Peptides against a protein of PDB entry 3MAZ. Designs and how they scored, part 84

Target 1, 99 residues: chain A of PDB entry 3MAZ
Amino acid sequence: VLNPMPACFYTVSRKEATEMLQKNPSLGNMILRPGSDSRNYSITIRQEIDIPRIKHYKVMSVGQNYTIELEKPVTLPNLFSVIDYFVKETRGNLRPFIC
Target 2, 99 residues: chain A of PDB entry 3MAZ as posed
Amino acid sequence: VLNPMPACFYTVSRKEATEMLQKNPSLGNMILRPGSDSRNYSITIRQEIDIPRIKHYKVMSVGQNYTIELEKPVTLPNLFSVIDYFVKETRGNLRPFIA

## One batch from the design tools (peptide; made by RFdiffusion4, then SolubleMPNN)

Design b2_p24_8_s2 (from b2_p24_8, 14 letters changed)
Fold by OpenDDE base, seed 4:
Structure b2_p24_8_s2 (fold): chain B 99 residues (1-99), chain A 24 residues (1-24)
Amino acid sequence: as target 1 above (99 residues)
Amino acid sequence: SEEEKELEEAQKEFKEMLELLEKK
């Protein structure tokens, strides 16, 4: 049984996520994907503030919450909140990739 | 691993990205 996931979640590899974002930037610039271990995830972004840059961030499952591994880690109650965090903190610069 | 090195670097650069967004 799989609970509902954010719309920008795709069961893709790091490489595939990068290719998706590069090929169709108009559809969004942020993807949530499975991590190397079960219950962990990664966020892949294609930032275009100055020049296109691909970055990856770890989202670790901790109990019933999720921690985004940043210089100052951020813990949130669910994956929807994780996506919301990236959107809000960047004031809409990051947008979920929707096919 | 190389992937872990990239992730560690990205962790530190996120704040810098936010600062850049605020300047523009």
Scores: peptide ipSAE 0.271, ipTM 0.798, DockQ to the pose 0.585
Fold by OpenDDE base, seed 5:
Structure b2_p24_8_s2 (fold): chain B 99 residues (1-99), chain A 24 residues (1-24)
Amino acid sequence: as target 1 above (99 residues)
Amino acid sequence: SEEEKELEEAQKEFKEMLELLEKK
């Protein structure tokens, strides 16, 4: 039994995620993707506050939680919360990419 | 690696991004 993944999750590479966000910015600017290690993930965003900026963040599976690798790490209970964190902290500037 | 270097830089810039958003 597999739990559902966030709608912005895609089994794509870092490069592919970047291309997706650049090609269709109207669909959102945040993608969750598999990490290089099992049970880990990465988030790719395309910020456009001043100029378009592609950034990648590592989401590490730690026990039953997930930690976003930031200057000040943030630990959350699930991947949905990880997405919500990015949306909330940026006051909606970041939105999940819905293809 | 290139990816690791980019990740490191992004980690430090997230705060700056939030600060920029708050100014608007």
Scores: peptide ipSAE 0.295, ipTM 0.810, DockQ to the pose 0.634
Fold by OpenDDE base, seed 3:
Structure b2_p24_8_s2 (fold): chain B 99 residues (1-99), chain A 24 residues (1-24)
Amino acid sequence: as target 1 above (99 residues)
Amino acid sequence: SEEEKELEEAQKEFKEMLELLEKK
């Protein structure tokens, strides 16, 4: 039995994720998607603090945990925690895209 | 690759994003 995935997880490409966020910004601005390799993922965000900016982050599977590839890497126990990290660190500025 | 470069830049810019949010 596999645990459920975060609500903002979609089996979409980098391009598709970008399009989703751009077309429906009111639904959220953060998407979790499959990475190029199995067990790895990517986070795509559309930030609008000043101007619209699309950014992508790599989430690598490390053992039973996940590491967000940031200047200072952050390792968390599951993908829900990964999403939570982005939400909390930005004080809610980043919100899971719910379609 | 271009994708790898974008990822690298995003890593650095995330910190800047947080700093901007802290000012508000």
Scores: peptide ipSAE 0.281, ipTM 0.803, DockQ to the pose 0.649
Fold by OpenDDE base, seed 2:
Structure b2_p24_8_s2 (fold): chain B 99 residues (1-99), chain A 24 residues (1-24)
Amino acid sequence: as target 1 above (99 residues)
Amino acid sequence: SEEEKELEEAQKEFKEMLELLEKK
């Protein structure tokens, strides 16, 4: 039995995540997906502030927490907080992709 | 790898993205 995951988590590849965001922008612009290593994840976003931009971020499992690999890394207690961080920090510009 | 390069670029660009949002 797996613990609950954020609603925008999908077991998809980098390419599939990109396609999902491009095909249905109205459903959101942020996806959480499995990383290449166990217990690690990636965030794929489709920003459209000026022009559409696909970006990917690494979320590393560190102990019982998670660290978003940014220029200045951000450590959070769970994946829900990771999603919240992206939403709040961008003042709602980023929204979880809800299919 | 190419993926790692893209990740590294994204790391640096996130701050720039936030700055862009603040200017809007």
Scores: peptide ipSAE 0.285, ipTM 0.805, DockQ to the pose 0.550

Design b2_p24_8_s3 (from b2_p24_8, 12 letters changed)
Fold by OpenDDE base, seed 5:
Structure b2_p24_8_s3 (fold): chain B 99 residues (1-99), chain A 24 residues (1-24)
Amino acid sequence: as target 1 above (99 residues)
Amino acid sequence: SEEEEKLKKEQEEWNEMLELLEKK
């Protein structure tokens, strides 16, 4: 049994995450999912204005922390903080997908 | 048109959001 994960975490592929966000955009636009490695993750965000726009961010497990792969990497203590970072830094534009 | 303007504004907001996130 895994430790508690953010509500927007789903054991889905990149493709599945995109489909989930596409089908129910009102439920949120951000999903946390497994990365290439067991201890790494990825954040998928989606917005459809004129055309679908999708971006993915790597969240690397480093020791007991997590580093978001950005121009200036951000290291946080847990995945909940990672989600919070995405929400607050975008002033609420990004919302965790909750179904 | 109004629709085009709305889309443009929404796209701009999206870009600004990304900048806030990625250009930190």
Scores: peptide ipSAE 0.407, ipTM 0.815, DockQ to the pose 0.049
Fold by OpenDDE base, seed 4:
Structure b2_p24_8_s3 (fold): chain B 99 residues (1-99), chain A 24 residues (1-24)
Amino acid sequence: as target 1 above (99 residues)
Amino acid sequence: SEEEEKLKKEQEEWNEMLELLEKK
């Protein structure tokens, strides 16, 4: 049993996450999902303006924290903070997908 | 057209948001 997870966490693949975001963009544009490695995760974001734009970010479990793999890695204490980081750093442009 | 301009603006805003996220 996993500890409480962010509302936008879904046990889906990269492809499925993209499809979810594509089907219901009004529900949000960001999904947290399992990574290929145990205890690691990935963030998938999507926006369709003229064409679909999709990006994936690796969230690596490091000790008791999580590191977002960016140009300058960001380490946060939990996955909720990870989601919060994505929302706040983009000034609300990214919104967790709530189904 | 005005629609194209709106689209361009929206795209630019998206890029700016990504920059805020990735370039810091």
Scores: peptide ipSAE 0.405, ipTM 0.813, DockQ to the pose 0.048
Fold by OpenDDE base, seed 1:
Parts: sequence; C-alpha cells; structure tokens
Structure b2_p24_8_s3 (fold): chain B 99 residues (1-99), chain A 24 residues (1-24)
Amino acid sequence: as target 1 above (99 residues)
Amino acid sequence: SEEEEKLKKEQEEWNEMLELLEKK
C-alpha cells in the first residue's frame, strides 16, 4: 500500500495536468504528478492573466527525501512539505488543485 | 487603460511570486 499523497497529487500526464488546471482554475493552480521515473514527481503550475503561463518543476526522490529542482535546490522530507514549500514561498499565490 | 494596468500589476505579482520561489 502506497503512503498517503498530497491532495493535489494526481496520476496524470503533463498534458492532462495542464488541462485540469486550465479547466478549473478556481480549484487551484498547482498539481503534483508522477515524473518520468516512478519515484520522481513533477509540479505543474498555471496562471492565466493575459496569456497562459505554465511551469513545471522536477521533484526528485533522493533517498528518503525529495529535492525540488530549483536554481538552488531545496530538499524536504516528504511530498507534503514540498507542497507546503510551494504555497508558503509564494505567499499563498500557489494553491493546491483540489477537485 | 485601466484593464491594461490591472493586467500589468497582476503579471508583476506573478513574476515576483516566481522570483520568490525560484531564486531562494
């Protein structure tokens, strides 16, 4: 049995994640999804102001921790902390997609 | 226009958000 995942985790592709965020932006603007490697993940964020802006971030499983691939990589103990990092560092601008 | 200014401000806020996220 897999450990619990953040509520904004969906077993979707990059394309599907983008479509989800596009379809219901009021539900949030951030999705956690599987990466190319089964133990790695990706964060997709989307904002539409004048034009749609989409970014993807790699979340690499490193031992028992996770590293967000940023200019200065950030290592956190679990995926919940990863989501929290994205929310807090953006002062709440990024919100987990909950449907 | 007012709408253009609003969009500009919102875009700037988004850019600032990304900076906070990606450059720390």
Scores: peptide ipSAE 0.408, ipTM 0.815, DockQ to the pose 0.049
Fold by OpenDDE base, seed 2:
Structure b2_p24_8_s3 (fold): chain B 99 residues (1-99), chain A 24 residues (1-24)
Amino acid sequence: as target 1 above (99 residues)
Amino acid sequence: SEEEEKLKKEQEEWNEMLELLEKK
């Protein structure tokens, strides 16, 4: 049995994640998805103000932790903490996509 | 226009948010 995943995790491609965020922006603007390699993940965020703005962040599995690939990498104990980090560091601007 | 200004402010807030996230 797989460990529980954050509610904003979806087994979707980069393209599909972008489309999901585009279609229902009221449900959130952040998706966690599988990365290119096993045990790695990506965060996709999207905001449309004047034009669509999309960013992707790598979340690398390192041992039993996860490292967000930022200018100053951040290591956290689980994916729930990763999502929490994105929400808190942006003071709630980023919201997990929940449908 | 006022609408343009609102969009401009919103975009700036987005940029500031990204800076908080990415450049800490």
Scores: peptide ipSAE 0.406, ipTM 0.815, DockQ to the pose 0.049

Design b2_p24_8_s4 (from b2_p24_8, 15 letters changed)
Fold by OpenDDE base, seed 2:
Formats: C-alpha cells, sequence, structure tokens
Structure b2_p24_8_s4 (fold): chain B 99 residues (1-99), chain A 24 residues (1-24)
C-alpha cells in the first residue's frame, strides 16, 4: 500500500526532469522528484520569463512535515501542500507538470 | 492587451520573489 503522491511527482533524475520540462512546456513547468536520500525530494522548475531558467529546490522530510530549503525555510504538512505553495506564491506562474 | 500586460507584471514579480527566496 502506497500513499498517494502529487500528480507532478516522477521517479526521474535531475537531468531527466530538466529534459521533460524542456520537451513539453505546455504540460507544466514544475516537477517533484526523489532526492539523493530516501524520504527527501527535490523540485525542478523551468521558468521562461526573459529566458529559460532551470532551478532546483530541496524538500527535506522533517518529522511528519516537509521543509523547502529557501533563504527563509518554509515548512508544510505534506507534499501536496509543497506543490500548492509553489503555485500560490508564484501566482500560478509555476504549474505542476502533468503528462 | 490588458491580459498580456498583467501576465508580464506577474512574471516580473515572480522573478523578483524567486531571487530573494533562493538566496543562500
Amino acid sequence: as target 1 above (99 residues)
Amino acid sequence: SKEEEELKKAQEEYKEMLELLEKK
């Protein structure tokens, strides 16, 4: 029995995630993927404002919550909330990659 | 159009936000 994961979660590497976002930008620009350690994750985004920019963020599992590694860390209760945070804080500029 | 202008504005605000948040 596996707990549900966000729709934009894919078991891919950093490189593969980047390629996915580049190939089909119309499907979204944000991917959640496994981190180097179990229980940790990473988020890869591809934002195209002036020029295409790829950025990666660490999402650390802390207790029963998750912390996004930012200058000012943000802790959320689950991965769905993590995705929601990125969408909300960017006013929809970031959208989960759905294929 | 007004929609395009609003999108551009939102994108610029987002860019600034990301630059601040990612600072290590």
Scores: peptide ipSAE 0.055, ipTM 0.556, DockQ to the pose 0.041
Fold by OpenDDE base, seed 1:
Structure b2_p24_8_s4 (fold): chain B 99 residues (1-99), chain A 24 residues (1-24)
Amino acid sequence: as target 1 above (99 residues)
Amino acid sequence: SKEEEELKKAQEEYKEMLELLEKK
């Protein structure tokens, strides 16, 4: 049984996540979704600084923690911390998609 | 305007941070 998930978590595919962000950008620009047939997750974002850009990040389940796949990997204790990390590191420009 | 300038600065800083995060 899964513990409570972040509000921006949706059981959607990469394609569906992209469509959600494109359809309602005012609701947020970051979605957490399940990995393909795995215990891992992925984060899809849609930023609009100059032009709309879609990016995806892998969030690997490692032990009881989660590691964001970056040049310098970041390991956090839970998915809420993962979301918080993306919000803080982008100074609030990334906001969880809430519908 | 001054507000637009501050927003532009914030967006540029965000872009730099995002680019760092995008390095896999």
Scores: peptide ipSAE 0.056, ipTM 0.550, DockQ to the pose 0.040
Fold by OpenDDE base, seed 3:
Structure b2_p24_8_s4 (fold): chain B 99 residues (1-99), chain A 24 residues (1-24)
Amino acid sequence: as target 1 above (99 residues)
Amino acid sequence: SKEEEELKKAQEEYKEMLELLEKK
């Protein structure tokens, strides 16, 4: 039995994720997607404060936890916590893409 | 307007926070 995935998780490629965010920015600006043939994941965001900016972050599966690859890596217990981290640290600037 | 200025300030603050997150 698998646990549910975050609502912003989609089985899409990097390119597809970018297109989704570009076409419907009102639905959110953050997507969680699977890594290429791996147990890892990636986060794609689209910020539009001054100009549109697309960035990707690696979320590495480490044991039973997940580590966001940042200058100072952050390890969290599950993918929901990963999404929550991005939302909270940006005070809601990043919002999960829901369609 | 004041509203636009406040929004701009908030956006800049969010940008700074995001930039910190983006350091890889």
Scores: peptide ipSAE 0.046, ipTM 0.536, DockQ to the pose 0.039
Fold by OpenDDE base, seed 4:
Structure b2_p24_8_s4 (fold): chain B 99 residues (1-99), chain A 24 residues (1-24)
Amino acid sequence: as target 1 above (99 residues)
Amino acid sequence: SKEEEELKKAQEEYKEMLELLEKK
């Protein structure tokens, strides 16, 4: 039982997420996935500005909100907002992986 | 070309933003 999740959410491991992004970069470059044995999540991206770079960001569940672990942490009300944040802050460079 | 220059500029800006996001 799970409430509606962002379209780029997949119940995959860090490794699987990386493989998905590498195999089909045209479908997007950002995946939201479950944190290991926790209520938290992680964002995996595959940036290709210069060379392919895989990065992972922790999205911590705090109360009813979510905090993206960054130098300056960002707290948002839901996972949809988390995805939107990554898209907007990168001026569209990051796009949700939709298969 | 000018198009390539503009693209390069945009890429650098995106990279800069990502670098900021990468800081944990």
Scores: peptide ipSAE 0.049, ipTM 0.536, DockQ to the pose 0.040

## One batch from the design tools (peptide; made by RFdiffusion4, then SolubleMPNN)

Design b2_p25_1_s1 (from b2_p25_1, 15 letters changed)
Fold by OpenDDE base, seed 1:
Structure b2_p25_1_s1 (fold): chain B 99 residues (1-99), chain A 25 residues (1-25)
Amino acid sequence: as target 1 above (99 residues)
Amino acid sequence: AEEEKKREEEEKEELKKLFDSWKDV
């Protein structure tokens, strides 16, 4: 049984996530989606400074926690905290995609 | 496909650097 997931979680592929963000940018620019065929996830974002850029981050399940795969990994207790981290660290520039 | 996702590149750049003010100038 799966626990509640963040509102920006969608069971979509990398390609689908990209299309979603491009189609409705006003709804947000960050999507959480299934990663590998395990308890891992991926986050797809649409960064727009000069031109739109799609980037993907890996979120690995480690025990009961989750680690964002960055140059300096960040481990958090749940996926909600992961989303919150992305929002806060980017000073609100990243917003969860709510459809 | 999951195999495709696994083979795709992933970003590791620090999140704080994604939207630095100097990049908006």
Scores: peptide ipSAE 0.423, ipTM 0.758, DockQ to the pose 0.033
Fold by OpenDDE base, seed 5:
Structure b2_p25_1_s1 (fold): chain B 99 residues (1-99), chain A 25 residues (1-25)
Amino acid sequence: as target 1 above (99 residues)
Amino acid sequence: AEEEKKREEEEKEELKKLFDSWKDV
């Protein structure tokens, strides 16, 4: 059906993603999930540098690419690159949630 | 040891700035 997706992709809601990250923080802190009523996606992270914080970022499908809706938008060729971007920019602080 | 802790704190602060610069929806 769908082409290969990143290992941290789960067909879950915002709420479910939050619960997954909170229950098993040792498995990772970043989840890719489907957007609501669209071909877009969202990234949910559980950052805990000081205290745990749940954040969500929009990944918009633009043509053949994807744009991460950050203050400085980043356009990448595929979802694997999107995940890689978050890992690299945070120097490994963000890790894909794998279960 | 103290120098190592200093570097860790600096990295932590830079990471905080990065996260704060990202739009949360």
Scores: peptide ipSAE 0.527, ipTM 0.844, DockQ to the pose 0.817
Fold by OpenDDE base, seed 3:
Structure b2_p25_1_s1 (fold): chain B 99 residues (1-99), chain A 25 residues (1-25)
Amino acid sequence: as target 1 above (99 residues)
Amino acid sequence: AEEEKKREEEEKEELKKLFDSWKDV
């Protein structure tokens, strides 16, 4: 049984997530979605500092925590913290997609 | 004024560096 999920979590594919972010950029630019493996997830973002760029990051479930697979891996206690990390690290540039 | 613009540009560049450091899959 899964615990509550972040508001920006959607059971969508990589392609669908990309389309969602492109169609309604005003609703946010970050989506959490199911990963290719059980209990793993992926983050899809659409940053637009200069030009629109779509990026994807893996969030691996490890024991009781989650690890964001970045150049320098970041381990957090839950998915809410994962979302918070992206928001805080970018000082609000990344915002959860809420529709 | 111009100092604010300078700060914003610096923050923008730092943000770019951050994004570039994140591995995309």
Scores: peptide ipSAE 0.523, ipTM 0.841, DockQ to the pose 0.808
Fold by OpenDDE base, seed 2:
Structure b2_p25_1_s1 (fold): chain B 99 residues (1-99), chain A 25 residues (1-25)
Amino acid sequence: as target 1 above (99 residues)
Amino acid sequence: AEEEKKREEEEKEELKKLFDSWKDV
């Protein structure tokens, strides 16, 4: 069975994640979900400044670590650290979706 | 899985820039 995952992890598709964030924005604006294969993940966020914008990021499994696919890739030891990175780097503007 | 395989490249913008005030003037 699946090992412990961050609270904002949901086994949902890109479309479902988008709908979740749009329907309940008060619960958070960031979801971690399965990627194209069993080993990789994607993070869907709802950025809301002027208008709502949905964006998706790749989180690739690399050995025992995970790399966030950014202009400047960031490698972290686990998915909890990945979520923490998203929260920290956005100065708290991103918050894990908890329902 | 198949749905994601068909999607375009995902965002790579630096996270620290996501909520900068200048981006959405």
Scores: peptide ipSAE 0.433, ipTM 0.766, DockQ to the pose 0.034

Design b2_p25_1_s2 (from b2_p25_1, 15 letters changed)
Fold by OpenDDE base, seed 1:
Structure b2_p25_1_s2 (fold): chain B 99 residues (1-99), chain A 25 residues (1-25)
Amino acid sequence: as target 1 above (99 residues)
Amino acid sequence: KEEEEEREKKEKEELLKLFDSWKDV
């Protein structure tokens, strides 16, 4: 059993996450999902600033923290902070998918 | 109004640059 997870966390595959975001864009555009490894995760986003774009990012569990695998990695204390990071950095453009 | 539109345009451009800087896996 996992500790409390962000509201946008779903036990779905990359493909399923993409489909969810495409089918219901009004519910949000960011999903947190399980990664290939048990303690790792992935973020799937669907932004449509100009045209719809799907992208995926790794969120690696490192010690008791999490590192978002970006060009310049960002390490945060928990998954809630990871979601918050994406929301804040995009000034609200990215919003957690809530259904 | 025009100033706001220009601000929004710049914001979108900045966001696009931000997203492009994030490497997709």
Scores: peptide ipSAE 0.460, ipTM 0.818, DockQ to the pose 0.876
Fold by OpenDDE base, seed 5:
Structure b2_p25_1_s2 (fold): chain B 99 residues (1-99), chain A 25 residues (1-25)
Amino acid sequence: as target 1 above (99 residues)
Amino acid sequence: KEEEEEREKKEKEELLKLFDSWKDV
């Protein structure tokens, strides 16, 4: 049993996440999904500032926190904070995919 | 507004730079 997860969390593969974002861009452009075979996660985004671009970012479980594997790693206390970080840093450009 | 349009374009450029700085896996 998992604790409450962010609304944009879906148990989907990298490919499925990409398809979801492409199919309904009006529902959001950011998905949180499970890692391959660990307690880690990945963030898939579809930004279209200029042209549509799909990117994936690793969210590593470190102790009781989570570290977003960016050029400058960011460690946060929970997955909700991870989602909040992406929304805040992009000033709302990234929005959780809600269907 | 031309001035508002300029601010919007600069904002988009900054966002693109931000995304480009993030490591894609």
Scores: peptide ipSAE 0.471, ipTM 0.821, DockQ to the pose 0.823
Fold by OpenDDE base, seed 2:
Structure b2_p25_1_s2 (fold): chain B 99 residues (1-99), chain A 25 residues (1-25)
Amino acid sequence: as target 1 above (99 residues)
Amino acid sequence: KEEEEEREKKEKEELLKLFDSWKDV
């Protein structure tokens, strides 16, 4: 059993995550899901600034922290901070998917 | 209004640039 996870965490595949976001865009546009490797995760977003776009980002578990694999890696202390980063960085454009 | 529309346009452009800068897996 995993420790407390962000509300937008779902044990779903990349495909399922995409479908969830597309099906209920009003519930949010960002989800956290298990990565291909143990203790690693992925963020799936569906933003529609101009046109709908689905993207996935890798969140690597490094020691006791997590690193978001962006052009310039960002390391944060926990997954809650990871979600917060995406929300703040996009000034609220990205919102955790809550259902 | 024009100023508001322009501001929104710029915000969207910057946001798009941000997303484009993020490596998609």
Scores: peptide ipSAE 0.469, ipTM 0.821, DockQ to the pose 0.870
Fold by OpenDDE base, seed 3:
Structure b2_p25_1_s2 (fold): chain B 99 residues (1-99), chain A 25 residues (1-25)
Amino acid sequence: as target 1 above (99 residues)
Amino acid sequence: KEEEEEREKKEKEELLKLFDSWKDV
């Protein structure tokens, strides 16, 4: 049984996530989505500090925690914390996509 | 005013550096 997921979680592909963010930027710029054939996930963001840029980050399920694959990996207790990390780290620049 | 603009500029630059440091897959 899977625990509740963050509001910005959608069962979409990389391409679909990109399109969602591009079509409705006012709804947020960060989406959590399923990984490929695994219990892992991916984060897709669309930041536009200077120009619109799409990026994807891997979130690996490790034991009962999750590790975000960044330059320096960050391990967190749950997916809600993963989303919170991105919001706080960017001081609100990244916001969960809510439709 | 000008000081605020500089702070805003610095903030954006720091964010860009942060994003550049993250692994894009």
Scores: peptide ipSAE 0.478, ipTM 0.823, DockQ to the pose 0.814

Design b2_p25_1_s3 (from b2_p25_1, 16 letters changed)
Fold by OpenDDE base, seed 3:
Structure b2_p25_1_s3 (fold): chain B 99 residues (1-99), chain A 25 residues (1-25)
Amino acid sequence: as target 1 above (99 residues)
Amino acid sequence: DEEKKLKEELEKEELLKLFDSWKDV
C-alpha cells in the first residue's frame, strides 16, 4: 500500500525529469521521482541562481522513514516532509514542480 | 537600497554554498 504522494511526484526517469524542469522553469524546479530500487526515490532539482544546474539526490526508504542522502544525512517521517525540507532549507528557492 | 542589495547578494552566496555542500548522486 502506497500513501498519498507529494504533488511534485511524477513517475518519470532522470532524463524526463530534467527535461520537464528545463522546459517549464516557471512551474517549479524540484521533482520527486521513483528511484532505481523498490520503495526508494530520487529528487531532481534545477536551480539557476547564477547558471542553471541540475542535481539529483537519493531518498532512501528506511523502515517507516526516509533518509535524504546528503553529506549530512537527513531522516524524515514521510515524503511530504522531504519536500518541505528542501523548500525550507533553501528558503523557498526550491519549489515543487506543479504541472 | 544599497543595504537591500547587499543583503540579497549575501543570501545568494549563502544559498550557493548550501547547494555546493549537497553532493550530487
Scores: peptide ipSAE 0.450, ipTM 0.813, DockQ to the pose 0.879
Fold by OpenDDE base, seed 2:
Structure b2_p25_1_s3 (fold): chain B 99 residues (1-99), chain A 25 residues (1-25)
Amino acid sequence: as target 1 above (99 residues)
Amino acid sequence: DEEKKLKEELEKEELLKLFDSWKDV
């Protein structure tokens, strides 16, 4: 049992996350899921601005914070902020998947 | 409205560039 997690967090695999997003795009296009290592996570998104595109990003636990492994790494205090970052940067294009 | 359409297309292109800049793992 983990501390409160973002609503779009699901204990699913990369494949399952992809399937969830493809099956119900109206529920959102961003999922937070467990990473390959403990306390690390991954973000799976499915944007369809022009054509559907699935991407995955690593969210590393660093100390008491989290770092999104992007070209320009972004460190945030919690996973809620991580989700907020993706929503903000894409001006709402990315929305947490709420099932 | 052409102005609105142009704005939307610009935003679309900028967003695509943003996504392209984010490296997939």
Scores: peptide ipSAE 0.449, ipTM 0.813, DockQ to the pose 0.883
Fold by OpenDDE base, seed 5:
Structure b2_p25_1_s3 (fold): chain B 99 residues (1-99), chain A 25 residues (1-25)
Amino acid sequence: as target 1 above (99 residues)
Amino acid sequence: DEEKKLKEELEKEELLKLFDSWKDV
């Protein structure tokens, strides 16, 4: 049994996550999803600063922590902190998708 | 307010640069 996960976590594929974000942009623009055949995860975002853009990022499980694969990798203690990082780093531009 | 508009545009530019710097897989 999985421990509590962030509210924006969904057991969906890359394609499904993209469709979810495109269909209901008012519900948020960030989804956490399982990595393919691994213990890792992926973040899918749909930002609309100028034009709609879909991007995906790796969240690697390293020991008891998680590392977000960005230009400057960030290591955090749990997935809740990972979501919080994206929200704070973008000053609220990224918001967890809640349906 | 032109000053507000300038701040908003600057923030958008900074965010775009931030997103562009993140690796996409």
Scores: peptide ipSAE 0.441, ipTM 0.811, DockQ to the pose 0.900
Fold by OpenDDE base, seed 1:
Structure b2_p25_1_s3 (fold): chain B 99 residues (1-99), chain A 25 residues (1-25)
Amino acid sequence: as target 1 above (99 residues)
Amino acid sequence: DEEKKLKEELEKEELLKLFDSWKDV
């Protein structure tokens, strides 16, 4: 059983997440989802600064923390912080998908 | 105003650079 998850967490595949974001962009542009069959996760975003772009980022469970696999990895204490990081770093451009 | 627009465009460009710097898997 998983601990409380961020509101933008959905048990969906990469493809499904992409479709969700494309179909309802007004609900947000960031989804947290399971990573394959491991305890890791993935973030799928659909930023629309100039043209729509779908990107996927790996969130690795490392010890009791989580590391966002970016060019410069970022380690955070929980998944809520992971979501917060994306929101903060993009100054609100990324918003959790809430339906 | 023009200053605001310029600032917004700069911010967009910075965001694009940020996104491009993130490893896409």
Scores: peptide ipSAE 0.444, ipTM 0.812, DockQ to the pose 0.811

